# Peptides against a protein of PDB entry 5HB3, part 32

Target 1, 150 residues: chain A of PDB entry 5HB3
Amino acid sequence: RQMQDRCMSEYNQRIRNAPEGSIDPFRMACYKIIGRCDLSNRSLDGLQTDVNDWIWLQFNLARETDRSLELAGESYGLAELQASIREIGLKHFPKTAAEDTNGSFGMFFYLQILAGMFEQAIAYLYPFSYVDAVHFAIALTYYGLLRPVD

## One batch from the design tools (peptide; aimed at target 1 H92 M107 L111)

Design b1_p22_4_s4 (made by RFdiffusion4, then SolubleMPNN; from b1_p22_4, 10 letters changed)
Fold by OpenDDE base, seed 5:
Structure b1_p22_4_s4 (fold): chain B 150 residues (1-150), chain A 22 residues (1-22)
Amino acid sequence: as target 1 above (150 residues)
Amino acid sequence: SEAARQAAVQAFADEVARELQS
């Protein structure tokens, strides 16, 4: 697309040539989202964002397309998103009920659900809340999303 | 179908969101 090519060119030019702190972060966000520029950076620098904004960005950047059709030469699909969610989980969320000090396990559970990591999400939730894990496992089965355990 | 799967995922996500906020 013509707009995508233009975004790529302008993004690269501004990153290299613009004085520090002079670039409008909203403009750079547009280049990233529309032009798919610098996909190795999964955040929007210079913008104050919450978890919802972050996850929105991840889903917008994620697409299941043929790499040969990607103009930017970079691909970011569901697998990469799931890997990112896993990495974030290992760093920032409780791994066991004993480690849970702020009740943030629910958010990580939710992120895994949004990323389609259903079996992993249920397995994660189980030690925190058995009842909830069973409830959501039943619901996932009802919607045809949960795979049988091997 | 893919559309049906996406609808199911969204429906479940909405349920989870409601439960987490309650």
Scores: peptide ipSAE 0.035, ipTM 0.608, DockQ to the pose 0.032
OpenDDE base, seeds 1, 2, 3, 4: peptide ipSAE 0.023, 0.026, 0.032, 0.031; ipTM 0.510, 0.545, 0.543, 0.509

Design b1_p22_5 (made by RFdiffusion4)
Pose (drawn by RFdiffusion4):
Structure b1_p22_5 (pose): chain A 150 residues (1-150), chain P 22 residues (1-22)
Amino acid sequence: as target 1 above (150 residues)
Amino acid sequence: STALNEAIEAGKADHNEELMAE
């Protein structure tokens, strides 16, 4: 309780609202991770990072809590992470094979799998490659990670 | 499986800047 308060306040006063270009980029990153500061802006600004670093951060900052009481600030768990993956899908990725030329649909399928969006991931992949979708569903069903119809 | 992996890597290359702007 103490450290979360001290760390959150310290980050707001002495880092976010501090002179720009003065604070080490990695240090700000360390505070965002350790203290989960500013869950509203989950980016790694000032660092040479790629899409995999961004993805990692989304999950790294995610935490699951019992759905019974409040958290300090806004919650960020698998549910909120999935909601973010869904909007990235509509905005940046195609739904039909006609919209895809480079083979990028695989990235969104990969994202949905990471987030545990198994039903949606398989349904999304089938139009691009029914063969792979059929077998990945078999792999998931075997371990019990695919909700079937009654 | 190889083709899907290649599609994942192509997706990373194509959507690197777009996903980082999210």

Design b1_p22_5_s1 (made by RFdiffusion4, then SolubleMPNN; from b1_p22_5, 10 letters changed)
Fold by OpenDDE base, seed 4:
Structure b1_p22_5_s1 (fold): chain B 150 residues (1-150), chain A 22 residues (1-22)
Amino acid sequence: as target 1 above (150 residues)
Amino acid sequence: MEELQKAIEAGKKEHDEALKAE
């Protein structure tokens, strides 16, 4: 708690008071991650990031806390992450095999799996790669992660 | 979301370039 408070304080101080261009983006990233600062902005400014970096950050920021204890504006858990992934999927990933020009379907499948959206992930993958979808479905079912619709 | 979009687009571009180089 003390460390988190310090990170939050330093983060806020630097954002408000640091001269333009003087902010070390890596240091700010550390404060954001450790302190969970400004959960409304789940990005790392000034850093070149890829999809893996983004999803890693989302998971690090996400917490399953009692929503009753968090201010309504600062709640970010798995449900919010899943919602974000869903939105990204609708905007940036192919919906059908016919729309897939660069094989990006695999990345969206991966994101859904990471977020525990197993049923949706399998359903999404199925039209792109039947064989892979079946194999993943079997594995997920074996581990009790996939709830087959009775 | 915007950063992720940029990252996805960058990844797509890299993938496409890699395919062209083959």
Scores: peptide ipSAE 0.042, ipTM 0.492, DockQ to the pose 0.063
OpenDDE base, seeds 1, 2, 3, 5: peptide ipSAE 0.017, 0.038, 0.018, 0.024; ipTM 0.387, 0.476, 0.382, 0.409

Design b1_p22_5_s2 (made by RFdiffusion4, then SolubleMPNN; from b1_p22_5, 9 letters changed)
Fold by OpenDDE base, seed 4:
Structure b1_p22_5_s2 (fold): chain B 150 residues (1-150), chain A 22 residues (1-22)
Amino acid sequence: as target 1 above (150 residues)
Amino acid sequence: MEELKKAIEAGKKEHNEALLAE
């Protein structure tokens, strides 16, 4: 808690008071990650990142905290992450096999799996790759991660 | 599985910029 508070303080102070161009983006990234600062902005400003970095960041920032303990009115947990992934899917990924021109469906499947959206992931993958969807469904069921619809 | 892996990688490349903008 003390470390988090310090990170938040330093992060906020630097954002507000640091001269333009004087901020070390890596240092700010560290504060953001450790302190979970400014959860409304889930990006690393001033850094060249890729999708792997983005996903990693999302999961690191996502915490199921007891809402009672979150002083900052901004909660970012698994549910919010899942919602974000859903929105990304709707915006950027093919909804049907007929819309898939570049084979990008796999990335959205991957994102859903990472977020624990197993049922949705399988349902999504099924029209693109039946065999893979079935294999994943079997595996997920075996591990008790897929809830069969009764 | 190999095709799926390729699809994932293709998707990463294609949507890298879009995902970073979210």
Scores: peptide ipSAE 0.206, ipTM 0.790, DockQ to the pose 0.888
OpenDDE base, seeds 1, 2, 3, 5: peptide ipSAE 0.018, 0.008, 0.186, 0.191; ipTM 0.442, 0.362, 0.775, 0.768

Design b1_p22_5_s3 (made by RFdiffusion4, then SolubleMPNN; from b1_p22_5, 9 letters changed)
Fold by OpenDDE base, seed 4:
Structure b1_p22_5_s3 (fold): chain B 150 residues (1-150), chain A 22 residues (1-22)
Amino acid sequence: as target 1 above (150 residues)
Amino acid sequence: MEALEEAIRKGKEAHNEALLAE
């Protein structure tokens, strides 16, 4: 708690008071990650990040907390992450193999798997790669992560 | 969301470049 409060204080102070261009983006990233500062902005400003960095950050920020205990607007859990992934999927990833010009379906599958959207991930992958979808389905079922519809 | 959109765009570009290099 004390460390989190310090991180939040330093983060807010730097955002508000630091001269433009004087902020070390890595230091700000540390405060954001450790302090879970400004959960409305789940990005690392001033850093070149890829999809892996993004998803890693989301998982570090996401917490399953009782929504009743979190201040309105500071709740970020797995459900919110999953909702974000669904939205991004609808906007930026191919829906069918015929629409896939860039082979990006695998990235969306990957994001869904990481977010625990197993049934949706398999259903999505199936029309792109039947063989891979079946292999993942078997593995996920073996570990009890996929609930086959009886 | 914007950061992810940009990351996805860059990822797609990198993937396309990799496919062209093969």
Scores: peptide ipSAE 0.223, ipTM 0.714, DockQ to the pose 0.064
OpenDDE base, seeds 1, 2, 3, 5: peptide ipSAE 0.198, 0.219, 0.213, 0.214; ipTM 0.701, 0.707, 0.710, 0.707

Design b1_p22_5_s4 (made by RFdiffusion4, then SolubleMPNN; from b1_p22_5, 9 letters changed)
Fold by OpenDDE base, seed 4:
Structure b1_p22_5_s4 (fold): chain B 150 residues (1-150), chain A 22 residues (1-22)
Amino acid sequence: as target 1 above (150 residues)
Amino acid sequence: MKELEEAIENGKKAHNEALLAE
């Protein structure tokens, strides 16, 4: 708790008071990750990030905390992450195999799996790769992660 | 959302660059 509070304090102080261009983006990233500072801005400013960096950050920031304990009124949990993934999927990933020009369907499948959106992930993958979808469905069912629709 | 969009785009660029380098 003390470390988190210190990180938050330093983060806020630097954002407000640091001269332009003097902020080390990596240092700020560390404060953000450790302190969970400014959860409304879930990006690493000044850093080029890929999808892996983004998703890693989201999972580090996401917490299933009792809303009553969240001081800042900003709740960011799995549900919010899932909503973000769903939204991005609608905008930036192919919906059908015919729309897939870059083979990017796998990335969206991956994101859904990471976010625990198993049913949606399988449903999405099925038209792109039947065999893979079936294999994943079997595995997920075996581990009790896929809820078969009765 | 914007951050993820940027990340996706960056990922696509990196992937394409890697393919061109091979």
Scores: peptide ipSAE 0.120, ipTM 0.657, DockQ to the pose 0.065
OpenDDE base, seeds 1, 2, 3, 5: peptide ipSAE 0.105, 0.110, 0.105, 0.109; ipTM 0.650, 0.649, 0.630, 0.648; seed 1 fails the geometry check

Design b1_p22_6_s1 (made by RFdiffusion4, then SolubleMPNN; its pose is not in this set)
Fold by OpenDDE base, seed 2:
Structure b1_p22_6_s1 (fold): chain B 150 residues (1-150), chain A 22 residues (1-22)
Amino acid sequence: as target 1 above (150 residues)
Amino acid sequence: DEAAKELLEKRLAEFQKKLEEE
């Protein structure tokens, strides 16, 4: 707790007082990841991040801890991440094979799998690649990750 | 986090562009 408070203090001080462009983005990232500073902002400003970096960050920041223990506005769990992925999917990924012009369905499938949205991932993949969907379904079932819809 | 979503959207757009070029 003392370390977290110190990290938050330093983080806030730098955000407020540092000259524009002088903030080391890696240092800020460390405060965010280790100190859990400013969890309302889950982006790493000033870093060239890709989708893998983004999803990795989201998982590191996500906690299933009792929301009562988290400061107001700092509650971020797997459910919120899954909701975010769902929203992104609705906006930026093809919903049907007919809408798929660039083969981008695979990326959305990947994001859903990473987020533990296995049933939704398989359901999404099925119209794009039946064979792949079946193979993944078998594998996920084998590992007990796919729940049959009752 | 709208900022994070915006960043992801941007990255996804870039990724889609790369997929089109391949």
Scores: peptide ipSAE 0.028, ipTM 0.606, DockQ to the pose 0.105
OpenDDE base, seeds 1, 3, 4, 5: peptide ipSAE 0.016, 0.023, 0.022, 0.021; ipTM 0.437, 0.571, 0.546, 0.556; seed 1 fails the geometry check

Design b1_p22_6_s2 (made by RFdiffusion4, then SolubleMPNN; its pose is not in this set)
Fold by OpenDDE base, seed 5:
Structure b1_p22_6_s2 (fold): chain B 150 residues (1-150), chain A 22 residues (1-22)
Amino acid sequence: as target 1 above (150 residues)
Amino acid sequence: SSALEEQLKKIQDQLLEKLKAE
């Protein structure tokens, strides 16, 4: 807790006092990841990152911390991540095969799988690829990750 | 093929930009 408070203090001080462009983006990333500072902004500004880095960051930030220990509004767990992915899906990913121009449905399927949204992932994949959806459903069921709807 | 990888990278970059905007 003391370390976290220190990180938060240093992070806030640098954001407020550092001249624009003088902040080391790697240092800021460390404060965000280790110190869990400013979790409302889940991006690493000033760094060249790809989709994999973004995914990695989201999952690392989405930790079940005791909500009692986190400042109000800074709790970011799996449920919040799932909600974010759902929202992203609604805004930025195709809902049907007819809307898919870039083949991006696979990425959204992948994000849902990573977030443990297995039932939703299969349901989403089904209209794009029936065969693949069935195969994944079988596999997920085999590993006990998919609840069969009776 | 290298061409396919490049196309996939472009798609990933576009998706990343969309994700960062939220």
Scores: peptide ipSAE 0.031, ipTM 0.634, DockQ to the pose 0.607
OpenDDE base, seeds 1, 2, 3, 4: peptide ipSAE 0.028, 0.028, 0.028, 0.027; ipTM 0.609, 0.608, 0.633, 0.617

Design b1_p22_6_s3 (made by RFdiffusion4, then SolubleMPNN; its pose is not in this set)
Fold by OpenDDE base, seed 5:
Structure b1_p22_6_s3 (fold): chain B 150 residues (1-150), chain A 22 residues (1-22)
Amino acid sequence: as target 1 above (150 residues)
Amino acid sequence: MEAAEEQLKKNKEEFLALLKAE
């Protein structure tokens, strides 16, 4: 708690008071990750990040805490991450093979798998790559991660 | 492989740009 409070204080002070262009984005990233600062903005500003960096950050910020103990503004867990991935999927990824112009379906599949959205991931992959969807379904079932709908 | 990696990189960059614009 003390460390988090210090990180938050430093983060807020720098955002508010630092001259333009003087902010070290790596330092801010450290505060973001360690202090879970500003969970409303789950990005690393001023850094060149890829999708892996983004999803890594999301998982690092996500905490399964007793929601009753967290301030409303600090609540970010797996459920919220999954909701974010769903929203991103709806906005930015092809819904059907016919809409796939850039082969980006695999990335959304990957994000869903990472987030433990196994049923949704398989359902999503199926129209794009039947064979791969079946292979992943078999594997996920083998590990008890996929619940077959009876 | 290089072409696929480059395309993946572009897709990632575009995706991130979209995420930042929201």
Scores: peptide ipSAE 0.024, ipTM 0.527, DockQ to the pose 0.689
OpenDDE base, seeds 1, 2, 3, 4: peptide ipSAE 0.022, 0.021, 0.024, 0.023; ipTM 0.534, 0.529, 0.522, 0.528; seed 1 fails the geometry check

Design b1_p22_6_s4 (made by RFdiffusion4, then SolubleMPNN; its pose is not in this set)
Fold by OpenDDE base, seed 2:
Structure b1_p22_6_s4 (fold): chain B 150 residues (1-150), chain A 22 residues (1-22)
Amino acid sequence: as target 1 above (150 residues)
Amino acid sequence: SSAAKALEERNKQELLEKLKED
């Protein structure tokens, strides 16, 4: 608690008082990840990152803490992450094989699986690869992660 | 091929930029 409060205080002070671009991006990343500062901004500006880094960040920020125990004024959990992934999917990923110019459907499938959106992930994959969708559905069912709609 | 890897990397970078906008 004391560490988080200190991080929040330092983060707010630096954002308000530091010249633009003068703050170490790694330090800002630490405040965001450890201190959960400014969770509305889920990007790390000024760092060379890839898609895997972005994914890692989203899931690390989306902590299911009991909302009652969240000392951070902002709550960001798995439900909010899932909602974000849905929105991203609608905006940036192909809905059909005919729309898939870059083969990016697999990445969106992967994001949905990581977020525990198993039914939606399988439903999404099905029109792109029937065989793969069936194999994943069988596997997810075996592990009790997929609930077939009766 | 090196060209295929370069194209893949470009596609990943373009995707990353789209993901950061949201």
Scores: peptide ipSAE 0.268, ipTM 0.779, DockQ to the pose 0.579
OpenDDE base, seeds 1, 3, 4, 5: peptide ipSAE 0.266, 0.266, 0.264, 0.268; ipTM 0.777, 0.779, 0.778, 0.778

Design b1_p22_7 (made by RFdiffusion4)
Pose (drawn by RFdiffusion4):
Structure b1_p22_7 (pose): chain A 150 residues (1-150), chain P 22 residues (1-22)
Amino acid sequence: as target 1 above (150 residues)
Amino acid sequence: SAALSTSIENGKLYKGADVMEE
């Protein structure tokens, strides 16, 4: 309780609202991670990072809590992470084979799998490659990670 | 399996920067 308060306040007063270009980029990153500061802006600004670093951070900052009482601030768990993956799908990725030329649909399928969006991931992949979708569903069903119809 | 793996890497190559703007 103490450290979360001290770390959150310290980050707001002496880092976010501090002179720009003065604070080490990695240090700000360490505070965002350790203290889960500013869950509203989950980016790694000031660092030479790629899409995999961004994806990692989304999961790294995610935490699951019992759905019984409040958290300090806004919650960020698998549910909120999935909601974020969905909007990225509509905005940046195609739904039909006609919209895809480079083979990028595989990235969104990969994202949905990471987020545990198994039903949606398989349904999304089938139009691009029914063969792979059929077998990935078999792999998931074997371990019990695919909700079938009654 | 290899084709899908290539499609994932192509997605990162061609969509990665756009995804990072989120």

Design b1_p22_7_s1 (made by RFdiffusion4, then SolubleMPNN; from b1_p22_7, 11 letters changed)
Fold by OpenDDE base, seed 1:
Structure b1_p22_7_s1 (fold): chain B 150 residues (1-150), chain A 22 residues (1-22)
Amino acid sequence: as target 1 above (150 residues)
Amino acid sequence: SDELKKAIENGKKYLGEKIMEF
Protein backbone atom coordinates (compact mmCIF):
# COMPACT_ATOMS: atom_id res chain seq x y z
CA ARG B 1 0.00 0.00 0.00
CA GLN B 2 2.77 2.43 0.82
CA MET B 3 4.50 1.75 -2.46
CA GLN B 4 1.26 2.20 -4.33
CA ASP B 5 0.61 5.50 -2.59
CA ARG B 6 4.08 6.69 -3.47
CA CYS B 7 3.61 5.69 -7.07
CA MET B 8 0.33 7.57 -7.24
CA SER B 9 1.85 10.65 -5.68
CA GLU B 10 4.80 10.62 -8.05
CA TYR B 11 2.60 9.93 -11.04
CA ASN B 12 0.26 12.79 -10.23
CA GLN B 13 3.13 15.13 -9.56
CA ARG B 14 4.83 14.28 -12.83
CA ILE B 15 1.66 14.57 -14.89
CA ARG B 16 0.97 17.98 -13.44
CA ASN B 17 4.44 19.43 -13.36
CA ALA B 18 6.54 17.72 -15.99
CA PRO B 19 6.93 19.32 -19.39
CA GLU B 20 5.29 17.45 -22.26
CA GLY B 21 7.51 14.65 -23.52
CA SER B 22 9.92 14.78 -20.59
CA ILE B 23 8.50 11.78 -18.77
CA ASP B 24 10.07 8.39 -19.45
CA PRO B 25 7.33 6.25 -20.99
CA PHE B 26 8.71 3.14 -19.28
CA ARG B 27 8.42 4.83 -15.92
CA MET B 28 4.88 5.82 -16.71
CA ALA B 29 4.14 2.23 -17.62
CA CYS B 30 5.50 1.10 -14.27
CA TYR B 31 3.30 3.58 -12.44
CA LYS B 32 0.31 2.33 -14.37
CA ILE B 33 0.96 -1.38 -13.87
CA ILE B 34 2.37 -1.39 -10.34
CA GLY B 35 0.80 1.74 -8.95
CA ARG B 36 -2.48 1.41 -10.84
CA CYS B 37 -2.29 5.06 -11.75
CA ASP B 38 -4.65 6.61 -14.29
CA LEU B 39 -6.49 3.39 -15.10
CA SER B 40 -8.92 5.31 -17.27
CA ASN B 41 -6.12 5.51 -19.81
CA ARG B 42 -5.28 1.90 -20.62
CA SER B 43 -2.76 2.67 -23.32
CA LEU B 44 0.98 2.98 -22.94
CA ASP B 45 1.78 6.24 -24.64
CA GLY B 46 5.24 6.57 -26.09
CA LEU B 47 5.83 2.82 -26.20
CA GLN B 48 5.69 0.65 -29.26
CA THR B 49 3.24 -2.08 -28.33
CA ASP B 50 1.39 -4.74 -30.26
CA VAL B 51 -2.02 -6.29 -29.76
CA ASN B 52 -0.58 -8.96 -27.46
CA ASP B 53 0.88 -6.29 -25.22
CA TRP B 54 -2.46 -4.51 -25.21
CA ILE B 55 -4.31 -7.68 -24.22
CA TRP B 56 -1.77 -8.42 -21.51
CA LEU B 57 -2.11 -4.92 -20.13
CA GLN B 58 -5.91 -5.03 -20.05
CA PHE B 59 -5.96 -8.27 -18.12
CA ASN B 60 -3.16 -7.23 -15.80
CA LEU B 61 -4.96 -4.01 -14.90
CA ALA B 62 -8.29 -5.75 -14.45
CA ARG B 63 -7.68 -7.03 -10.96
CA GLU B 64 -10.34 -8.76 -8.98
CA THR B 65 -9.99 -6.38 -6.08
CA ASP B 66 -12.70 -5.47 -3.67
CA ARG B 67 -13.84 -2.13 -5.01
CA SER B 68 -14.04 -0.88 -1.45
CA LEU B 69 -10.32 -1.47 -0.98
CA GLU B 70 -9.08 0.09 -4.18
CA LEU B 71 -6.88 2.93 -2.99
CA ALA B 72 -6.47 4.37 -6.46
CA GLY B 73 -10.00 5.74 -6.43
CA GLU B 74 -10.38 4.19 -9.86
CA SER B 75 -11.97 0.78 -9.97
CA TYR B 76 -11.00 -1.39 -12.89
CA GLY B 77 -12.06 -4.99 -12.56
CA LEU B 78 -13.41 -7.81 -14.67
CA ALA B 79 -16.73 -6.07 -15.22
CA GLU B 80 -15.01 -3.01 -16.66
CA LEU B 81 -12.82 -5.19 -18.86
CA GLN B 82 -15.86 -7.05 -20.14
CA ALA B 83 -17.56 -3.76 -20.90
CA SER B 84 -14.49 -2.61 -22.82
CA ILE B 85 -14.41 -5.82 -24.85
CA ARG B 86 -18.09 -5.40 -25.68
CA GLU B 87 -17.43 -1.89 -26.89
CA ILE B 88 -14.48 -3.01 -28.99
CA GLY B 89 -16.63 -5.75 -30.48
CA LEU B 90 -19.43 -3.39 -31.39
CA LYS B 91 -17.01 -0.92 -32.90
CA HIS B 92 -14.53 -3.06 -34.77
CA PHE B 93 -15.73 -6.62 -35.29
CA PRO B 94 -18.28 -8.04 -37.72
CA LYS B 95 -21.73 -8.84 -36.39
CA THR B 96 -22.49 -11.37 -39.13
CA ALA B 97 -20.52 -13.67 -41.39
CA ALA B 98 -21.56 -11.56 -44.37
CA GLU B 99 -19.84 -8.53 -42.83
CA ASP B 100 -16.60 -10.42 -42.13
CA THR B 101 -14.53 -9.56 -45.17
CA ASN B 102 -11.19 -10.11 -43.44
CA GLY B 103 -12.01 -13.21 -41.42
CA SER B 104 -11.44 -11.38 -38.13
CA PHE B 105 -14.31 -12.87 -36.10
CA GLY B 106 -11.99 -15.24 -34.24
CA MET B 107 -10.27 -12.47 -32.33
CA PHE B 108 -13.49 -11.16 -30.81
CA PHE B 109 -14.44 -14.70 -29.84
CA TYR B 110 -11.00 -15.10 -28.28
CA LEU B 111 -11.28 -11.86 -26.27
CA GLN B 112 -14.71 -12.83 -24.98
CA ILE B 113 -13.43 -16.25 -23.88
CA LEU B 114 -10.45 -14.69 -22.10
CA ALA B 115 -12.77 -12.29 -20.29
CA GLY B 116 -15.07 -15.08 -19.15
CA MET B 117 -17.93 -14.02 -21.41
CA PHE B 118 -18.62 -17.63 -22.35
CA GLU B 119 -22.29 -17.49 -23.31
CA GLN B 120 -21.75 -14.41 -25.42
CA ALA B 121 -18.63 -15.89 -27.01
CA ILE B 122 -20.45 -19.06 -28.08
CA ALA B 123 -23.44 -17.10 -29.33
CA TYR B 124 -21.13 -14.88 -31.35
CA LEU B 125 -19.10 -17.74 -32.83
CA TYR B 126 -22.11 -19.86 -33.79
CA PRO B 127 -23.04 -18.11 -37.06
CA PHE B 128 -19.38 -17.97 -38.17
CA SER B 129 -18.36 -21.52 -37.28
CA TYR B 130 -21.09 -23.88 -36.16
CA VAL B 131 -18.76 -26.82 -35.49
CA ASP B 132 -16.32 -24.80 -33.40
CA ALA B 133 -19.14 -23.20 -31.43
CA VAL B 134 -20.62 -26.59 -30.59
CA HIS B 135 -17.23 -27.98 -29.57
CA PHE B 136 -16.54 -25.04 -27.27
CA ALA B 137 -20.05 -25.20 -25.84
CA ILE B 138 -19.57 -28.87 -24.97
CA ALA B 139 -16.18 -28.21 -23.40
CA LEU B 140 -17.38 -25.20 -21.40
CA THR B 141 -20.40 -27.16 -20.19
CA TYR B 142 -18.17 -30.04 -19.13
CA TYR B 143 -16.08 -27.70 -16.98
CA GLY B 144 -19.17 -26.03 -15.52
CA LEU B 145 -18.53 -22.68 -17.16
CA LEU B 146 -21.61 -22.79 -19.37
CA ARG B 147 -25.04 -23.47 -17.92
CA PRO B 148 -27.00 -25.92 -19.99
CA VAL B 149 -30.49 -24.75 -20.73
CA ASP B 150 -32.58 -27.08 -19.26
CA SER A 1 -10.24 -25.72 -36.26
CA ASP A 2 -7.63 -24.33 -38.59
CA GLU A 3 -10.20 -21.84 -39.80
CA LEU A 4 -10.77 -20.52 -36.31
CA LYS A 5 -7.03 -20.26 -35.66
CA LYS A 6 -6.60 -18.31 -38.85
CA ALA A 7 -9.53 -16.08 -37.94
CA ILE A 8 -7.92 -15.32 -34.58
CA GLU A 9 -4.62 -14.46 -36.24
CA ASN A 10 -6.31 -12.30 -38.84
CA GLY A 11 -8.29 -10.61 -36.12
CA LYS A 12 -5.17 -9.95 -34.06
CA LYS A 13 -3.61 -8.23 -37.02
CA TYR A 14 -6.77 -6.27 -37.71
CA LEU A 15 -7.25 -5.20 -34.11
CA GLY A 16 -3.59 -4.31 -33.81
CA GLU A 17 -3.93 -1.95 -36.72
CA LYS A 18 -7.01 -0.35 -35.18
CA ILE A 19 -5.44 0.04 -31.74
CA MET A 20 -2.34 1.62 -33.21
CA GLU A 21 -4.52 4.13 -35.00
CA PHE A 22 -5.85 5.44 -31.70
Scores: peptide ipSAE 0.418, ipTM 0.888, DockQ to the pose 0.712
OpenDDE base, seeds 2, 3, 4, 5: peptide ipSAE 0.416, 0.417, 0.415, 0.416; ipTM 0.888, 0.888, 0.887, 0.888

Design b1_p22_7_s2 (made by RFdiffusion4, then SolubleMPNN; from b1_p22_7, 12 letters changed)
Fold by OpenDDE base, seed 2:
Structure b1_p22_7_s2 (fold): chain B 150 residues (1-150), chain A 22 residues (1-22)
Amino acid sequence: as target 1 above (150 residues)
Amino acid sequence: SEALEEAIKNGKKYLGEEIMKF
């Protein structure tokens, strides 16, 4: 808690007082990840990052803790992450095989699985790959992660 | 499947390009 408070204090001080572009982006990343500062901005500005880094960041910033127990002034949980993934899916990923010009459907399936959106992930994958969807459904059911609709 | 793996790879590339635009 003391460390988090210090991070928040330093982050707020630097963001307000430091000249634009003078702040070490790695330091800012540390404040964001460790101190959970400014969770409304879930990007690492000034760093060369790829999609894997972006994914990693989203999941590391997400905390499925009760908001009442959140030590940070801002909260970002799994529900918000799931909502973000849904929005990304609606905006950027094909809904049908006919729309899949780039063969990109697998990534949206993958993101949904990572976010624990198992039923939605299987439902999404099914029209693209019946065989894969069935195999994943069986596996997820075996591990108690998929609840079949009666 | 290999097809799914390829689709994930293609999707990562695509999403990366889209994210970089923001």
Scores: peptide ipSAE 0.343, ipTM 0.864, DockQ to the pose 0.714
OpenDDE base, seeds 1, 3, 4, 5: peptide ipSAE 0.337, 0.335, 0.329, 0.327; ipTM 0.862, 0.861, 0.860, 0.858

Design b1_p22_7_s3 (made by RFdiffusion4, then SolubleMPNN; from b1_p22_7, 11 letters changed)
Fold by OpenDDE base, seed 2:
Structure b1_p22_7_s3 (fold): chain B 150 residues (1-150), chain A 22 residues (1-22)
Amino acid sequence: as target 1 above (150 residues)
Amino acid sequence: MEELKKAIENGKKYKGEDIMSF
């Protein structure tokens, strides 16, 4: 708690008072990650990030806390992350093999798997790669992660 | 969302190294 409060204080102070262009983006990233600062903006400003960096950040910021203890608007857990991934999928990833011009379906499958969206991930992968979908379904079922409909 | 779009686009550039890119 004390460290988080210090990170938040430093983060806010720098955002408000630092001269333009003087902010070290890596330092700010450290405050954001360690202090869980500014959950309304879940990005690393001033850094070039890829999808792996993005998803890694989302998981680091996500916390399953007692919602009764969270201030209004500061809740960010797995459910919110999953909602974000669903939204991303709707907007930025192909829905069918015919729409897949860039072979990006695998990335969306990967994001869903990381977020524990196993049923959705398999359902999504199936029209793109039947064989892979079956293999993953078998594996996920073996580990008790996939809930097959009876 | 804009940051994610950029992140996806950047990820596509490095997709050759991503084992999860089928």
Scores: peptide ipSAE 0.033, ipTM 0.593, DockQ to the pose 0.070
OpenDDE base, seeds 1, 3, 4, 5: peptide ipSAE 0.025, 0.021, 0.035, 0.030; ipTM 0.574, 0.558, 0.605, 0.587; seeds 4, 5 fail the geometry check

Design b1_p22_7_s4 (made by RFdiffusion4, then SolubleMPNN; from b1_p22_7, 13 letters changed)
Fold by OpenDDE base, seed 2:
Structure b1_p22_7_s4 (fold): chain B 150 residues (1-150), chain A 22 residues (1-22)
Amino acid sequence: as target 1 above (150 residues)
Amino acid sequence: MEELEKAIENGKKYLGEEIMKF
């Protein structure tokens, strides 16, 4: 708690008072991650990041806390992350095999798997790669992670 | 959102290809 409060204080102070271009983005990233600062902006400003960095950050910021203890508007858990992944899928990834020109379907499948969206991931993968979808479905079922819809 | 869009554009092809190798 004390460390988190210090990180938030330093983060806020630097954002408000530091001259433009003087901020070490790696230091700010550390404060953001450790302090869970500014959950409205879930990015690492000033850093070159890829999808893996982005999703890693989302999971590090996401917490399942008692909503009664969170300040209004600062809740970010798995449900919000899953919602974000759904939105990303709708905007940036192919919906059908016919739309797939660059093989990017695999990345969206990967994001869904990481977020525990197993049923949706399998359903999404199926039209792109039947064989892979079946193999993943078998594995997920074996581990009790896949919930067949009746 | 913009950073994610950039991240997706930078990584989507590569990661998609890597996933299909397994």
Scores: peptide ipSAE 0.022, ipTM 0.479, DockQ to the pose 0.138
OpenDDE base, seeds 1, 3, 4, 5: peptide ipSAE 0.010, 0.006, 0.011, 0.009; ipTM 0.454, 0.309, 0.452, 0.346

Design b1_p22_8 (made by RFdiffusion4)
Pose (drawn by RFdiffusion4):
Structure b1_p22_8 (pose): chain A 150 residues (1-150), chain P 22 residues (1-22)
Amino acid sequence: as target 1 above (150 residues)
Amino acid sequence: SEALSDEFWELYQEKLAKEEAE
C-alpha cells in the first residue's frame, strides 16, 4: 500500500512532470514496470525497442485480480489486453488472403495465441492456411484449450 | 489506445524491413 502510493506519486511529480531529457529513459521504464505506473500508456519511449519489447510490456504490466472488488485506478488484466489485441487486428492486419501478400497474418495469429484468444486465433488463421489451423486446433483441444460447440 | 497501436505497427514494420535487408 505504502510503496504503490509513494512510487505512483513520485513518478507523476518527479518524473512525468519533470524536465524533459533529464530523467534516464531506462529509469522511467523501471518505474513503469515495478510500480505499474501509467497503465494508460504502455510504451517504452526513449529506448531502442522492437515489436517484441512492446508485446512483452503489455503482458508484463497485466495482472489478474479476483473479480470481487476494486483496484487503485483502472484495472489491467487479460481481458483488457485481449481488447487491445482485437483493435490492433482490425487496424493493422488483414482478414482475407487477398489482403495479405507478405505473410504477416501470422503475427496477428501469434498475438491472439499469446493472449489466450484461442477460438478467435484458429478462426482467423483458417482462411490463410486451413492445414495449420486444423492442426493447431488439435494441439489446443488435446490440452483442453479450445471451446467446442455443443 | 490509438497511439499504442500505431507504435506497435511502426515497430513491426521496422523489424520486417531489417529482416528483408539481411

Design b1_p22_8_s1 (made by RFdiffusion4, then SolubleMPNN; from b1_p22_8, 15 letters changed)
Fold by OpenDDE base, seed 4:
Structure b1_p22_8_s1 (fold): chain B 150 residues (1-150), chain A 22 residues (1-22)
Amino acid sequence: as target 1 above (150 residues)
Amino acid sequence: MEKEHELLAELLEKQLARERAA
């Protein structure tokens, strides 16, 4: 907590008081990651990032903790991340193979898997690639991550 | 949430573009 408090202090100080263009984006990223600063902005400004960087950051920021205990009164957990992925899926990914114009279904499947949305991921993948869905289902079941239902 | 979604959407588009180019 001491580290988090210090990071938060430095983060806030720099973001408000530092001259324009003088902030080291990597340093700010460290503050955000370690201190979980400004959870309303879960991005790394000034850095070239990709989807993997984004999801990595989300996992680092996500905590399954009582919201009342969260530093600075901010809450962000796996549930919120999963909700975000679900929402973006509804908006930006194909629902069926017929809607798939760019082959992006695999990426959405990937994001769902990373976020622990295993059942949903398999269900989503199934109409696009039956064989792959079955293989992943078997693997997930083997590791106890997928709950078979009647 | 919308801001994050927009960012992710942009990143996804870029990623897909890279994959198509590869």
Scores: peptide ipSAE 0.302, ipTM 0.832, DockQ to the pose 0.724
OpenDDE base, seeds 1, 2, 3, 5: peptide ipSAE 0.287, 0.291, 0.276, 0.284; ipTM 0.825, 0.826, 0.821, 0.824

